Peptides against a protein of PDB entry 6UG1. Designs and how they scored, part 66

Target 1, 304 residues: chain A of PDB entry 6UG1
Amino acid sequence: SNEERKRRKYFHMLYLVCLMVHGFIRNEWINSKRLSRKLSNLVPEKVFELLHPQKDEELPLRSTRKLLDGLKKCMELWQKHWKITKKYDNVGLYMRTWKEIEMSANNKRKFKTLKRSDFLRAVSKGHGDPDISVQGFVAMLRACNVNARLIMSCQPPDFTNMKIDTSLNGNNAYKDMVKYPIFWCEVWDKFSKKWITVDPVNLKTIEQVRLHSKLAPKGVACCERNMLRYVIAYDRKYGCRDVTRRYAQWMNSKVRKRRITKDDFGEKWFRKVITALHHRKRTKIDDYEDQYFFQRDESEGIPD
Target 2, 301 residues: chain A of PDB entry 6UG1 as posed
Amino acid sequence: SNEERKRRKYFHMLYLVCLMVHGFIRNEWINSKRLSRKLSNLVPEKVFELLHPQKDEELPLRSTRKLLDGLKKCMELWQKHWKITKKYDNEGLYMRTWKEIEMSANNKRKFKTLKRSDFLRAVSKGHGDPDISVQGFVAMLRACNVNARLIMSCQPPDFTNMKIDTSLNAYKDMVKYPIFWCEVWDKFSKKWITVDPVNLKTIEQVRLHSKLAPKGVACCERNMLRYVIAYDRKYGCRDVTRRYAQWMNSKVRKRRITKDDFGEKWFRKVITALHHRKRTKIDDYEDQYFFRRDESEGIPD

## One batch from the design tools (peptide; aimed at target 1 M13 V17)

Design b2_p26_2_s1 (made by RFdiffusion4, then SolubleMPNN; from b2_p26_2, 14 letters changed)
Fold by OpenDDE base, seed 2:
Structure b2_p26_2_s1 (fold): chain B 304 residues (1-304), chain A 26 residues (1-26)
Amino acid sequence: as target 1 above (304 residues)
Amino acid sequence: KEEEELEKLLEKFLKDEEFLDKFLAS
C-alpha cells in the first residue's frame, strides 16, 4: 500500500540516523587519549617517518609513495597486533531484510551492547569483529598524527524493496555478506590533495580511488546485505561528510534512486542529519573534496 | 511533524551511546 511505502521510508530514515549516530559515537571512542598512547607504541619511528614524509618539491608523487608505503607497513603492523577476528553476531551492521526487522520486533532479543570500556579493551588486546579492528586501525593512525577518517557504509533496510523477502540461504549468505567491508579508513594525502582509501582488515588494500573502488560491492549476492548508498566519513575533529560519490561509480543513474535524497524532502532532511553530526568548521580539505565530487558528477553526467 | 520527530530522535541518539543497540533490538 501507499501507507506501507511511507512506513518503510520513515523506518529507513530512522534506521539511517541510528547508524550514522553509531558511526559518530565509535569515532569519538577511537579518539581516546589512553588508547592513542597504547597504539602509537605499535608504530616504529621509521614507519612514522614514512607517514610524515617531507614535501618533494620536484616530484610530489615521491612523497605520496612514501605515505603509501607507510600505510602498507601500518597495515602489516596492525595484522600482527590483531590476534582474534570474531565473526559478526548475526549480520552485524549489514543490511537486514524487512522480514528480519519484523521478526526481530516480535522477538525481544536483548542485543549485547558494547560499552566504551569494552571497545577500548578489545582494540587494545586485538580481539574483536572486523568493524572494531578497522576502528582500531583508524585510532592507530590518529595516534601517529595522521589525518585518518573512519568510513561507514550505512546499511538501512531498502525502502525501495516492496517484495516479500524470500529466505536468504544462511551459510552462503554470510560469506557473500562479509566479502566487502562496512567500515574502512581514509587518509588525507596533503601532497596530491586527495583521500586515500584503506581497508586494513577485509580486502587488505590501499586505493587512490578515481572512478571505482574495490570496496564497492559487486554482484547480486553481495549487494543483498551490502548496498552502497550512504558512505559517511567521520574525521578526528568530529566532522561528518557524505563521501558516497567517491565509491559510487553510478551515483546519479543507480545509487540516488535507492537513497532518501532522491526527492527534495529527503535531500533537505539528510542535509540536516549531516549538519547535526558535523561538529567542526569547514576546511580547505573539504573544498578539495567537494571539487573532486563535482568533477565526478560532471564526468558521470545526468542519466538520460 | 515527521521532521520534528526525527530531530527529537537524533537528539536522543546523540545522548544515548546504547540507543542504536536498543533501537536495533526493538
Scores: peptide ipSAE 0.044, ipTM 0.742, DockQ to the pose 0.718
OpenDDE base, seeds 1, 3, 4, 5: peptide ipSAE 0.038, 0.043, 0.030, 0.040; ipTM 0.731, 0.735, 0.704, 0.734; seed 4 fails the geometry check

Design b2_p26_2_s2 (made by RFdiffusion4, then SolubleMPNN; from b2_p26_2, 14 letters changed)
Fold by OpenDDE base, seed 1:
Structure b2_p26_2_s2 (fold): chain B 304 residues (1-304), chain A 26 residues (1-26)
Amino acid sequence: as target 1 above (304 residues)
Amino acid sequence: SELEELEKLLQKFLEDEELLEKFLAS
């Protein structure tokens, strides 16, 4: 019905707000001074120097290469620190079906809320799910004075899916779900004036995204619980930005149709949510990023 | 309006982490 379409749109918006606030709160937790002091000790001086290379005036690319090598070594150090990767409870922050939402409304599962103290302990010990591990990695880079963002791919239920029975009963459903991350890192390269993408946990990759990312879900089975729609960046100064354009090859033709921002009402609403979570002044880094997004929008063109 | 309710709920979730986590678990 038209009513059910409205209800699903509203519930999608509500769930998206909750996910975006969750990302904001986790970004505050990883700014903990106590955690920062502990995690800085994981990074040797030689690796710290690679994270902070001098500007090579002859070949700025040499400075970027040092930073990339430093980030690779930080991923290796983080793998040594992280002792226990827990599975997600149920689906974690991956996308739920409408049927799962309707069934969960009847079953008040005692979800054990992860308190800030428990999170900080989990990161310090190297015990937790992949999301906690990524968040801890961002905290370690921030402890080394690196301009690292927490990235969250928000997975609200698909308001464009009007099918009732999405039986995701496949034996490989968990493997397909976790094939691509929900959380990752971005690091500002001050030499190239670009964000570097870092997945320290899932794919264990570093990318300088131009047109496409390896972190973008591919294939029907992987997209059932992970659709690239809302990629939100949380920086160390409590900035909040929509960075979906970086990771979406087909923003205009495919991704926009699955977003609340497909209409002017949804665009205005989503902009208000971003503004409410954005607690810093604009910087020259934002100008370079917006210029990159503009160039990516022009290069995609208008969908046929 | 539905928008104003969502804005109020955003504010509640910023103030109450436990409410947010209960919602995400539901």
Scores: peptide ipSAE 0.216, ipTM 0.829, DockQ to the pose 0.820
OpenDDE base, seeds 2, 3, 4, 5: peptide ipSAE 0.177, 0.077, 0.198, 0.208; ipTM 0.811, 0.757, 0.814, 0.821; seed 3 fails the geometry check

Design b2_p26_2_s3 (made by RFdiffusion4, then SolubleMPNN; from b2_p26_2, 14 letters changed; failed a check: too like the target's own chain)
Amino acid sequence: DELKELEELLEKFLKDEELLELFLKL

Design b2_p26_2_s4 (made by RFdiffusion4, then SolubleMPNN; from b2_p26_2, 15 letters changed)
Fold by OpenDDE base, seed 5:
Order: sequence, then structure tokens, then C-alpha cells
Structure b2_p26_2_s4 (fold): chain B 304 residues (1-304), chain A 26 residues (1-26)
Amino acid sequence: as target 1 above (304 residues)
Amino acid sequence: DELEELEKLLEKFLKDEEFLEKFLAL
């Protein structure tokens, strides 16, 4: 019905706000000074030096290569630190079906909230789900004075899906769900004036995204619970930015149609949400990023 | 207004982490 379409759109907006606020809160928690002091001790001086290379005036790419090597070593160090990767409870923060939402509304399950203290302990011990692990990795890089962002691919229910039954086939559902991350890291490369993408946990990859990312879900089964629609970046200074354009090859033709920002109302609303979560002044880094997004929009063109 | 309701909810989520986590568990 038209009413059900409105309800699903509203619930999508609500759920998106919750996810974006969750990312904001986790980004605050990983700024813990106590955690920072513990995690800095995981990084040897030689690796710290690679994270902070001198500018090579002859070939800036040499400085970028040192940073990339430092990030690779940090990813290896993080894997040694992380002892226990827990499975997600149910689907974690992956996309729920409309049927799952309707069934959950009827079941007052006692959800055990992860407190800040429990999170900090989990990161410090290296025991937790993949999201906690990624968040802890961002905390370690920030402890080393690296300009690292927490990236969250927000997975609100698909308001464009008007099917009554959206049940997913059970057997491979978890494997397909966790094939691609919903949390990852970005690191600012001051030499190339670009963000470097780092997935320390799932794909264990470092990427300089050009046209497409390896972190973008591919295939029907993987996209059932992980649709690239809202990739939000949280920085160490409580900046919040939509970085979906980096990871979306087909922003204009495909991704926009599945976002609340497909219409002027949704664009204005989403801009208000981003503004409410953005607690820092604009920087030259934001200018370089916006220029990159502009160039990517021009290069994609208008969909035929 | 749906916008005002969402703004109030955003404020509630920013102030109440337990409410947020309960909602994400739904």
C-alpha cells in the first residue's frame, strides 16, 4: 500500500539515524586516552617512523609507499593482538529484512547493551566481534597520531523493497553476510592528498580507491545484508562526512535510487543529520575530498 | 512534522546510549 511505503521510508530514516549515531558513539569511545596509551605500545618505533615519513620532495610517492608499508605492518600487529574474533549476535549491524523487523517488534528480547567499559576492555584484550576489532584498529592508529577515520557502511532496511516476505535463505546467509565489512578505516595520505582505505580484519587489504573499491559488496547474496548506500566517515575530531561517493562506482545510476537522498526532502533531511553529527570546522582535507568527489561525479556522468 | 520527530529522536539517541542499542537490537 501507499501507507506501507511511507512506513518503510520513515522506518528506514529512523534506523539510519540510529546507525549513524552508533558510529558517532563508537568513534567517541575509540578516542579514549586510557585505550590510546595501551594501544600505542603495540606499535614499535620503526613502524611509527613508517607511519610518519618525511616528505620526499623528489618523489612524493616514496613517502606514500612508506606510509602504506607502515599501515601494512600495523595491520599485521593488530592481527597478533586480536586473539578472539566473536561471531556477530544474529546479524549484528548488517541489514535486516522487513520480516525480521516486524518479528523483532513483537519480541521484547533483552538486548545486552555493550557499555563503554566493556568495549574498552574488549579492545584492550583483543576479544570481540569484527566491528570492535576494526574500531580498535582505528584507535591504535589514532594512538600513533595517524589521521585515521572510522568508516561505517550503514545498513538500514531497504525502503525500496516492497515485498511482504523478505526472508533470506538460511544456510550460507552468515558467510555471505560477513564476506564484506561494514566497518573499516581510512587514513589520510598528506603526500598524495587522498584517503587510503584499510580493512584490517575482513579482507585484510589496503587500497587507494580510484574508480571502485574491493570493499564494495558484489553479488546478489552478499548484497542481501550489505548494500553500499551510506558510507559515513568519523574522524578523530568528531567530523562526520558522507564518503559513499568513494566506494560507489555507480553513485548516480544505481546507489542514489536506494538512498533517502533520491529526492529533495531526503537530501535536506540527510544533510541535517550529517550536520548534527559534524562537530568540527572545515579543513583543507575536506576541500581535497570534495574536489575528488566532484571529479568522480563528472567522470560517472548522468545515467542514460 | 516527520522532520521534528526525527530531530527529537536524534537528540534522544545522542543522550541515551541504552535506548539506541535497544533500538539497534530491534
Scores: peptide ipSAE 0.112, ipTM 0.771, DockQ to the pose 0.851
OpenDDE base, seeds 1, 2, 3, 4: peptide ipSAE 0.132, 0.054, 0.023, 0.026; ipTM 0.796, 0.757, 0.678, 0.675; seeds 1, 4 fail the geometry check

Design b2_p26_3 (made by RFdiffusion4)
Pose (drawn by RFdiffusion4):
Structure b2_p26_3 (pose): chain A 301 residues (1-169, 173-304), chain P 26 residues (1-26)
Amino acid sequence: as target 2 above (301 residues)
Amino acid sequence: EEEEEEEEWEEELEEVLEELLEEAEE
């Protein structure tokens, strides 16, 4: 019914707002001073110097390379620090079906509250699912004074799914791509470096294609790329989906609430509500990348 | 009527957002 269609659109907006705010608060917890000081002693002087390379005037590229080596070394040592990697209970933060949600609302059960202290204890011990692990990895980079963003792929239920059944054909297929990952700024190449230290264990300087964007019909059932939100040290919130969307104006726009004008205005209201800092020059360099990327997409196939 | 429903939804969502932000500050 057109009524259920409208409810799905609203609940989608609601769930999305909650997800994005959770990203905002979790990023705040990541900045915890007490935790940062402990995680900093995990980084040797050698690697620390690689994470803060000297300006190389003749060839800025060498500085970028040193940072990549440093990022690689950090990924490795984080693989060692993280001793216990849990499975997501049930579906984690991956996209759910309308049927699944309706049913979860029905069954109230008992839910163990988490709070901030428990999160900190888990990151310091090294116990948690991949979301906690990657978030902790970002906290470590920040304790070393590197401009690290937390990236979250918000996966609200699909408001474009009109079906009354909503049934699907696997765990391994869900976890193929991450919901959380990291970006680090390169002041030499003036670009954001993508880092996934937990799932794909890769570092990529995304230009026109990215390994992190999910592929294949089966894998996209639980992970439909729509809203890639980046949170930074100074409490910025930027929609970074353009970096990770091969067909942004075609494939992805149909699945976002921003396809109509009311949707874009509303979405902007939330981003602004979550962006608690003023514009820096880095924001401009990023907008330039996005503009060029937006103009290079061209006609679809 | 569709525009009024959208405005009502928008207002409800803004209230929910404000409540969430206030709770985050606490």

Design b2_p26_3_s1 (made by RFdiffusion4, then SolubleMPNN; from b2_p26_3, 8 letters changed)
Fold by OpenDDE base, seed 1:
Structure b2_p26_3_s1 (fold): chain B 304 residues (1-304), chain A 26 residues (1-26)
Amino acid sequence: as target 1 above (304 residues)
Amino acid sequence: EEEKEREEWEKELEEYLQELLKKAKE
């Protein structure tokens, strides 16, 4: 019905805000000075120096290569620190079906919200789910004065799915769900004027995204619970930015139609959400990023 | 201090969430 379409749209909007706020809260928690002091001790001086290379005036790429080597070593150090990767409870922050939502609404399940103290302890001990691990990795890089962003792929239910039964066909194995991450890191490369993508936990990869990311879900089974639609970046200065354009190869042709921003109302609403979660002034880094997004929009072209 | 600033910020965030929810229902 038209009413069910409206209901799913509004529920998607509400769920999206809750996810974006969750990302913001986690981004605040990883700025803990106490955690920062502990995590900085995991990074030896030689790795710290690689994270802060001097500008090579002859070949700026050498400076970027040092930064990339430093980030690789930080991932290795993080793997040594992280002792226990817990499985997600149920589906974690992956996408739920409409049927799962309806069934869960009837069950007043006390979602055991992780407290800040428990999060900080989990990161400090190296015990937790993959999201906590990624968030802790971002905290470690920030402790080393690296301009690292927490990235969250927000997975609200698909309001474009109007099927009554949205049960997943078959055993969508936990393995297919977690094949691609929900959280990752970006690091600012001051030499190339680009964000470097870092997945320290899932794919254990570093990339400079040009046209496509390795972190973008591929295949039907993986996309059932992980649909790339809202990739939100949270920086150390409480900036909030939509960085979906980086990770979406087909933003205009495929991704936009699955977003609330497909219409003018949804675009205006989503901009209000971003604006409220964005607690810093614009910087030259934002200008370089917006220029990159513009170039990516031009390169994709107009969908036929 | 950090805990008090956090409680104030969590409150501002909750108030903002309520405003967004109100505007999404209108």
Scores: peptide ipSAE 0.021, ipTM 0.540, DockQ to the pose 0.039
OpenDDE base, seeds 2, 3, 4, 5: peptide ipSAE 0.022, 0.015, 0.021, 0.017; ipTM 0.539, 0.499, 0.539, 0.511; seed 2 fails the geometry check

Design b2_p26_3_s2 (made by RFdiffusion4, then SolubleMPNN; from b2_p26_3, 8 letters changed)
Fold by OpenDDE base, seed 2:
Structure b2_p26_3_s2 (fold): chain B 304 residues (1-304), chain A 26 residues (1-26)
Amino acid sequence: as target 1 above (304 residues)
Amino acid sequence: EEEKEREEWEKELEEKLKKLLEEAKK
């Protein structure tokens, strides 16, 4: 019905806000001064120097290579620190079906929300789910004065799916679900004027995204619980930015059709949500990023 | 101080989010 379409659209918007606020709160928790002091001790001086290379005036690419090597070593150090990767409880922050939401609404199961103290303890001990691990990695980089962003791929239920029963039949549902991350890191490269993508936990990869990301879900089974639609960046200064364009090859032709921003009302509303979560002034880094997104929009073309 | 600023900010955020959710019902 038209009413069910409106209900699903509203519930998608509500769920999206809750996810974006969750990302914001986690981004605040990883700014903990107590955690920062502990995590800085994991990074030896030689690795710190690689994270902060001098500008090579002859070949700026040499400075970028040092930063990339420093980030690789930080991933290795993080793997040594992280002792226990817990499985997600149920589907974690991956996409739920409409049926799963309806069943969960009937079951008043108190979701045990992880407290800030428990989160900080989990990160400090190296015991937790992959999301906590990524968040802790971002905290470690921030402790080393690296301009690292927490990235969250928000997975609200698909309001464009009007099917009543979306039974996910797959026995391998968990493996396919966790094949691609929900949380990752971006690091600002001051030499190339670009964000470097870092997945320290899942794919254990560092990439400079041009047209395609390895973190973008591929294949039907992986996309059932992980649809690339809302990739939100949270920086150390409480900046909040939509960076979906970086990771979406087909932003205009495919991704927009699955977003609330497919219409002018949804675009204006979503911009207000971003603005409400964005607590810093604009910087030259934002200008370089917006210019990159513009070039990516031009290179995709307007869908016919 | 940092805790009080956080509580004030959380309240302001909650009010902004309530307004955004009311707009989403239209």
Scores: peptide ipSAE 0.095, ipTM 0.715, DockQ to the pose 0.040
OpenDDE base, seeds 1, 3, 4, 5: peptide ipSAE 0.066, 0.104, 0.088, 0.087; ipTM 0.696, 0.722, 0.711, 0.706; seed 3 fails the geometry check

Design b2_p26_3_s3 (made by RFdiffusion4, then SolubleMPNN; from b2_p26_3, 8 letters changed)
Fold by OpenDDE base, seed 4:
Parts: structure tokens; C-alpha cells; sequence
Structure b2_p26_3_s3 (fold): chain B 304 residues (1-304), chain A 26 residues (1-26)
């Protein structure tokens, strides 16, 4: 019905805000001064120097290569620190079906919210789920004065799916779900004027995204619980930015149709959400990023 | 304090959530 379409759109919007607020809260928690002091001790001086290379005036690419090598060594150090990777409880922050939401509304399951103190302890011990591990990795880079962002791929229920029964086949569902991450890192390269993508936990990869990312879900089974629609970046100064354009090859032709921003009302509403979570002034880094997104929109073209 | 800053932010986020929910019902 039209009513059920309106209800699913509303519930998608509510769920999206809750996910974006969760990302904001986790981004505050990883700014803990106590955690920063502990995590800085994991990075030896030689690796710190690679993270902060001098500018090579002849070949800026040499400076970028040093930064990339420093980030690779930080991933290796992080793997040594992280002792226990817990499985997600149920589906974690991956996308729920409409049936799972309806069944959950009937069950007053107290979501055991992880307290800030328990999070900081988990990161310090190296014990937790993959999301806690990625968040801790971002905290370690920030402790080393690296301009690192926490990236969250927000997975609200698909309001464009109007099927009544959206039950997923149970077999291998967890393996396909966790094939691609929900959280990762971006690091600012001051030499190339670009963001570097870092997945320290899942794919254990570093990339300089041009047209597509390795972190973008591919295949039907992987996309059932992980649809690339809302990739949100949280920086150390409480900036909040939509960076979906970096990771979406087909933003205009495919991704936009699955977002609340497909219409003018949804675009205005989503801009209000971003503005409310954005607590810093604009910087020259934002100008370079917006210019990159503009060039990516022009290069994709308008779908016929 | 780091606690007072969190409590302010939690309140601002609750007020924002209520506002954004109301705007989504319109």
C-alpha cells in the first residue's frame, strides 16, 4: 500500500539517524585522551617518522610512499595488539530485513548497549568485534597525530524493498555478510591532496580510490546485508561528511535510487542530519574533497 | 569536563533526533 511505503520510508530515515548518531558517539569515544596515551606506545619512533615524512619537492610521490609504508606497518602492529576478534551478536550493524524488524519490535530485547568504559577497556586489551577493532585502529593513528577519519557504511533497512517476506536464507549468511566491512579508516595524504582508504581488519588493504573501491560490496549474497548507500566520515575535530561518492562507481545511475536523497525532500532532510552532526568549520581539505567529488560526478555523467 | 561535554552532546542529539523525527512525519 501507499501507507506501507510511507511507513518504510519513515522507518528508514529514523534508523539512518540512529546509525549516524552511533558513528558520532563512537568517534567521540576514540578521542579519549587516556586511550590515546596507551595506543601511542604501540607505535615505535621509526614508524612514527614514516607517518610524518618530509615533503619531497622533486617527487611528492616518494613522500606518499613513505606514508603508505607507515600505514602498512601500523596495520601489522594493530594485528599484533588485537588478540581476540569476537563475532557479531546476530547481524551487528549490517542491514536487517523488514521481517526481522517486525519480529524485533514484538521482542522487547534490551539491546545491551556497550558502555564507554567497556569500549575503552576492550580497545586497550585488544578484545572485541571488528567494529571496535577498526575504531581502535583510528584511535591509534590519531594518537600518532595522523589525520585519520572513522568511516561508517550505514545500513538502514531498504525502503525500496516492498516485499512482505524479506527472510534471507540462513546458510552461509554470516560469511557473506562479513565479507565486506561496515567500518574502515581514511587517512589524509597532504602530498597528493587525497584521502587514502585503509581497511585494517577485514580485507587488510590500503588503497587510493580512483573509480572504484575494493571495500564496495559485490555479488548478490554480499549485498543482501551490505548495500553501499550512506558512507559517512567522522574526523578527529567532530566533522561529519557524506563520502559515498568516493566508493560508489555508479552513484547517479544506481546508488541514488536506493537513498532517501532520491527526491528533493529527502535531500534537504539528509543535509539537515549531516549539518547537525558537523561540529567544525570548513577547511581547505574539504575544498579538495568536494572538487574530487565534482570531477567524479562529471566523469560518471547523467544516466540516460 | 569530558563527562559534561558528553551529557551536553547526548542532550543535543536527543533534541535533534526528536526534531528530525517530527520533520520525517510531515
Amino acid sequence: as target 1 above (304 residues)
Amino acid sequence: SEKEEREKWEKELEELLEKLLKEAEE
Scores: peptide ipSAE 0.026, ipTM 0.654, DockQ to the pose 0.068
OpenDDE base, seeds 1, 2, 3, 5: peptide ipSAE 0.025, 0.025, 0.026, 0.025; ipTM 0.654, 0.650, 0.655, 0.647

Design b2_p26_3_s4 (made by RFdiffusion4, then SolubleMPNN; from b2_p26_3, 8 letters changed)
Fold by OpenDDE base, seed 5:
Structure b2_p26_3_s4 (fold): chain B 304 residues (1-304), chain A 26 residues (1-26)
Amino acid sequence: as target 1 above (304 residues)
Amino acid sequence: SEEEEKRKWEKELEEHLEKLLKEAEE
């Protein structure tokens, strides 16, 4: 019905706000001074120096290579720190089906919200789910004075799916779900004027995204619970930015159709949500990023 | 009207966002 379409759109919007606020709160928690002091001790001086290379005036790419090597070593150090990767409870923050939502609304299951103290303890001990692990990795880089962002791929229910039963049946449903991350890191490369993508936990990869990311879900089964639609970046200064354009190869032709921003109302609303979560002034880094997004929009063209 | 419903939902979402942001500052 038209009413069910409206209800699903509303619930998608509400769920998206809750996810984006969750990312904001986790981004605040990883700025903990107590955690920072502990995590900085995981990084040897030689690795710290690689994270802060001098500018090579002859070949700035050499400085970027040092930074990339430093980030690789940080990823290796983080793997040594992380002792226990817990499975997600149910689907974690991956996308729920409409049926799962309806069933959960009837079940007064108080989701036990992880407290800040428990999160800090989990990161500190190296015990937690992959999301906590990624968030802790971002905290470690920030403790080393690296301009690292927490990236969240927000997975609200698909309001464009009007099927009554959206149950996902499959023996590999969990494996397919966790094949791609929903949290990762970005690091500012001051030499190339680009964000470097770092997945320290899932794919254990570092990339400089040009046209496509390795972190973008591929294949039907993987996309069932992880649709790339809302990739939100949270920086150390409480900046909030939509960085979906970096990770979406087909933003205009495919991704936009699955976003609330497909219409003017949804675009205006989503801009308000981003603005409310963006607690810093604009910087030259934002200008370089917006220029990159513009170039990516021009290069994709208008979908035929 | 469909526009009035959109305005109602926008307001409900803004109020919910403000509440969640306040709870994040505490």
Scores: peptide ipSAE 0.019, ipTM 0.536, DockQ to the pose 0.913
OpenDDE base, seeds 1, 2, 3, 4: peptide ipSAE 0.018, 0.018, 0.016, 0.000; ipTM 0.544, 0.535, 0.492, 0.288

Design b2_p26_4 (made by RFdiffusion4)
Pose (drawn by RFdiffusion4):
Structure b2_p26_4 (pose): chain A 301 residues (1-169, 173-304), chain P 26 residues (1-26)
Amino acid sequence: as target 2 above (301 residues)
Amino acid sequence: EEEYEELEEELEKILEEAKEYIEKEE
């Protein structure tokens, strides 16, 4: 019914707002001073110097390379620090079905509250699922004074799914791509470097294509790329989906609430509500990348 | 704490406006 259609649209907006705010608060917890100081001693002087390379006037590229080596070394040592990698209970933060949600609302059960202290304890011990692991990785980079963003692919239920049944055909297929990952700024190439230290264990300087965007019909059942939100050290919140969307204006726009005007205005209201800093020059360099990327997409196939 | 309270009130207002608009939508 048109009524259920409207409810799905609203609940989608609601769930999305909650997800984005959780990203905002979790990013705050990541900045914890007490935790940062402990995680910093995990980084040797050699790698620390690689993470803060000297300006190379003749060829800025060499500085970028040193940072990549440093990022690689950090990924490696993080693989060692993280001793216990849990499985997501049930579905984690991957996209759920309307049926699954309705049923979760029905069954209230008992839920162990988490809070901030428990998160900190888990990152220091090295015990958690991949989300905790990548988030902790970002906290470590920040303790080393690197401009690290936390990236979250918000997976609210699909408001474009009109079906009354909503059934699907696997765990391995859900976890193929991450919900959380990291970006690091390169002041030499003036670009954001994408880092996934936990799932794909890769570092990529995304230009026009990214390894992180999910592919194949089966894998997209639980992970439909729509809202890629980046949170930074100074409490910025930016929609970074353009970097990770091969067909942003075609394929992805149909799945976002921003397809109509009311939707875009509303979404902007939330981003602004979550962006608690003023505009820097880096924001301009990023907007320039997005503009060029937006104009190079062209006609779809 | 005050910042969270202000943020919560602003988000509730945005959702209430979105609910009213969807109810009036044809």

Design b2_p26_4_s2 (made by RFdiffusion4, then SolubleMPNN; from b2_p26_4, 14 letters changed)
Fold by OpenDDE base, seed 5:
Structure b2_p26_4_s2 (fold): chain B 304 residues (1-304), chain A 26 residues (1-26)
Amino acid sequence: as target 1 above (304 residues)
Amino acid sequence: DERLKKLKKYLEELLKEFKEYLEKEK
């Protein structure tokens, strides 16, 4: 019905806002000074130096290579720190079906919201789900004065799916769900003027995204609970930016159609949400990033 | 946190505006 379409669109937006606020809150928690002091001790001086290479005036790429090596070593150190990776309770922050949402609305299951103190303890001990682990990794890099962003792939229910029954079939549903991350890291490379993508937990990969990312879900089964639609970046200064364009190969042809930003009202609304979560002044880093997104948009072209 | 309260209120207002828009969308 038209009413069900409206309901799903509204619920998608409500859910998206809740997810984006969750990312904002987690980004604030990882800025904890107490946590920072503990996590800085995980990084030896030699690795710290690699994270802060001198500018090679002859070949800036050498400086980028040092930074990449430092980030690789940080991932290794983080794996050593992280003792227990817990499974998600249910589907975590992966995409729910409409049926699951309807069933959950009937069940007054109090989601035990993790408190800030419990989060900080979990990160400090190295005990938690993959999302907590990634968030802790970002905290460690920030403790080393690295300009690291928390990235969140927001998974609101698919308002474009108008099927009555959206139940997911399959015994491997959890394995396919967790194949790609919901949270990851980006690190600013001041030498190349680009963001470096770091997945320290799931795929354990570092990449300099050009056309596509390894973190972008591929295959039907993986995309059922993880659709690349809203990739939001939270920086150490409480900036909030839509970075979906980096990770979407086909932003205009495929991704846009599944976003609330497919229409002008949705674009304006989403911009208001981003603005509400963006608590810093614009910087030259934002200019370089916007230029990159522009170039990526032009290079994709208008879908036929 | 007062900041989070203000943010929550603002987001609730945005959601209300959007609900009203969806109700007007024929």
Scores: peptide ipSAE 0.201, ipTM 0.789, DockQ to the pose 0.945
OpenDDE base, seeds 1, 2, 3, 4: peptide ipSAE 0.055, 0.032, 0.198, 0.166; ipTM 0.692, 0.611, 0.786, 0.770; seed 1 fails the geometry check

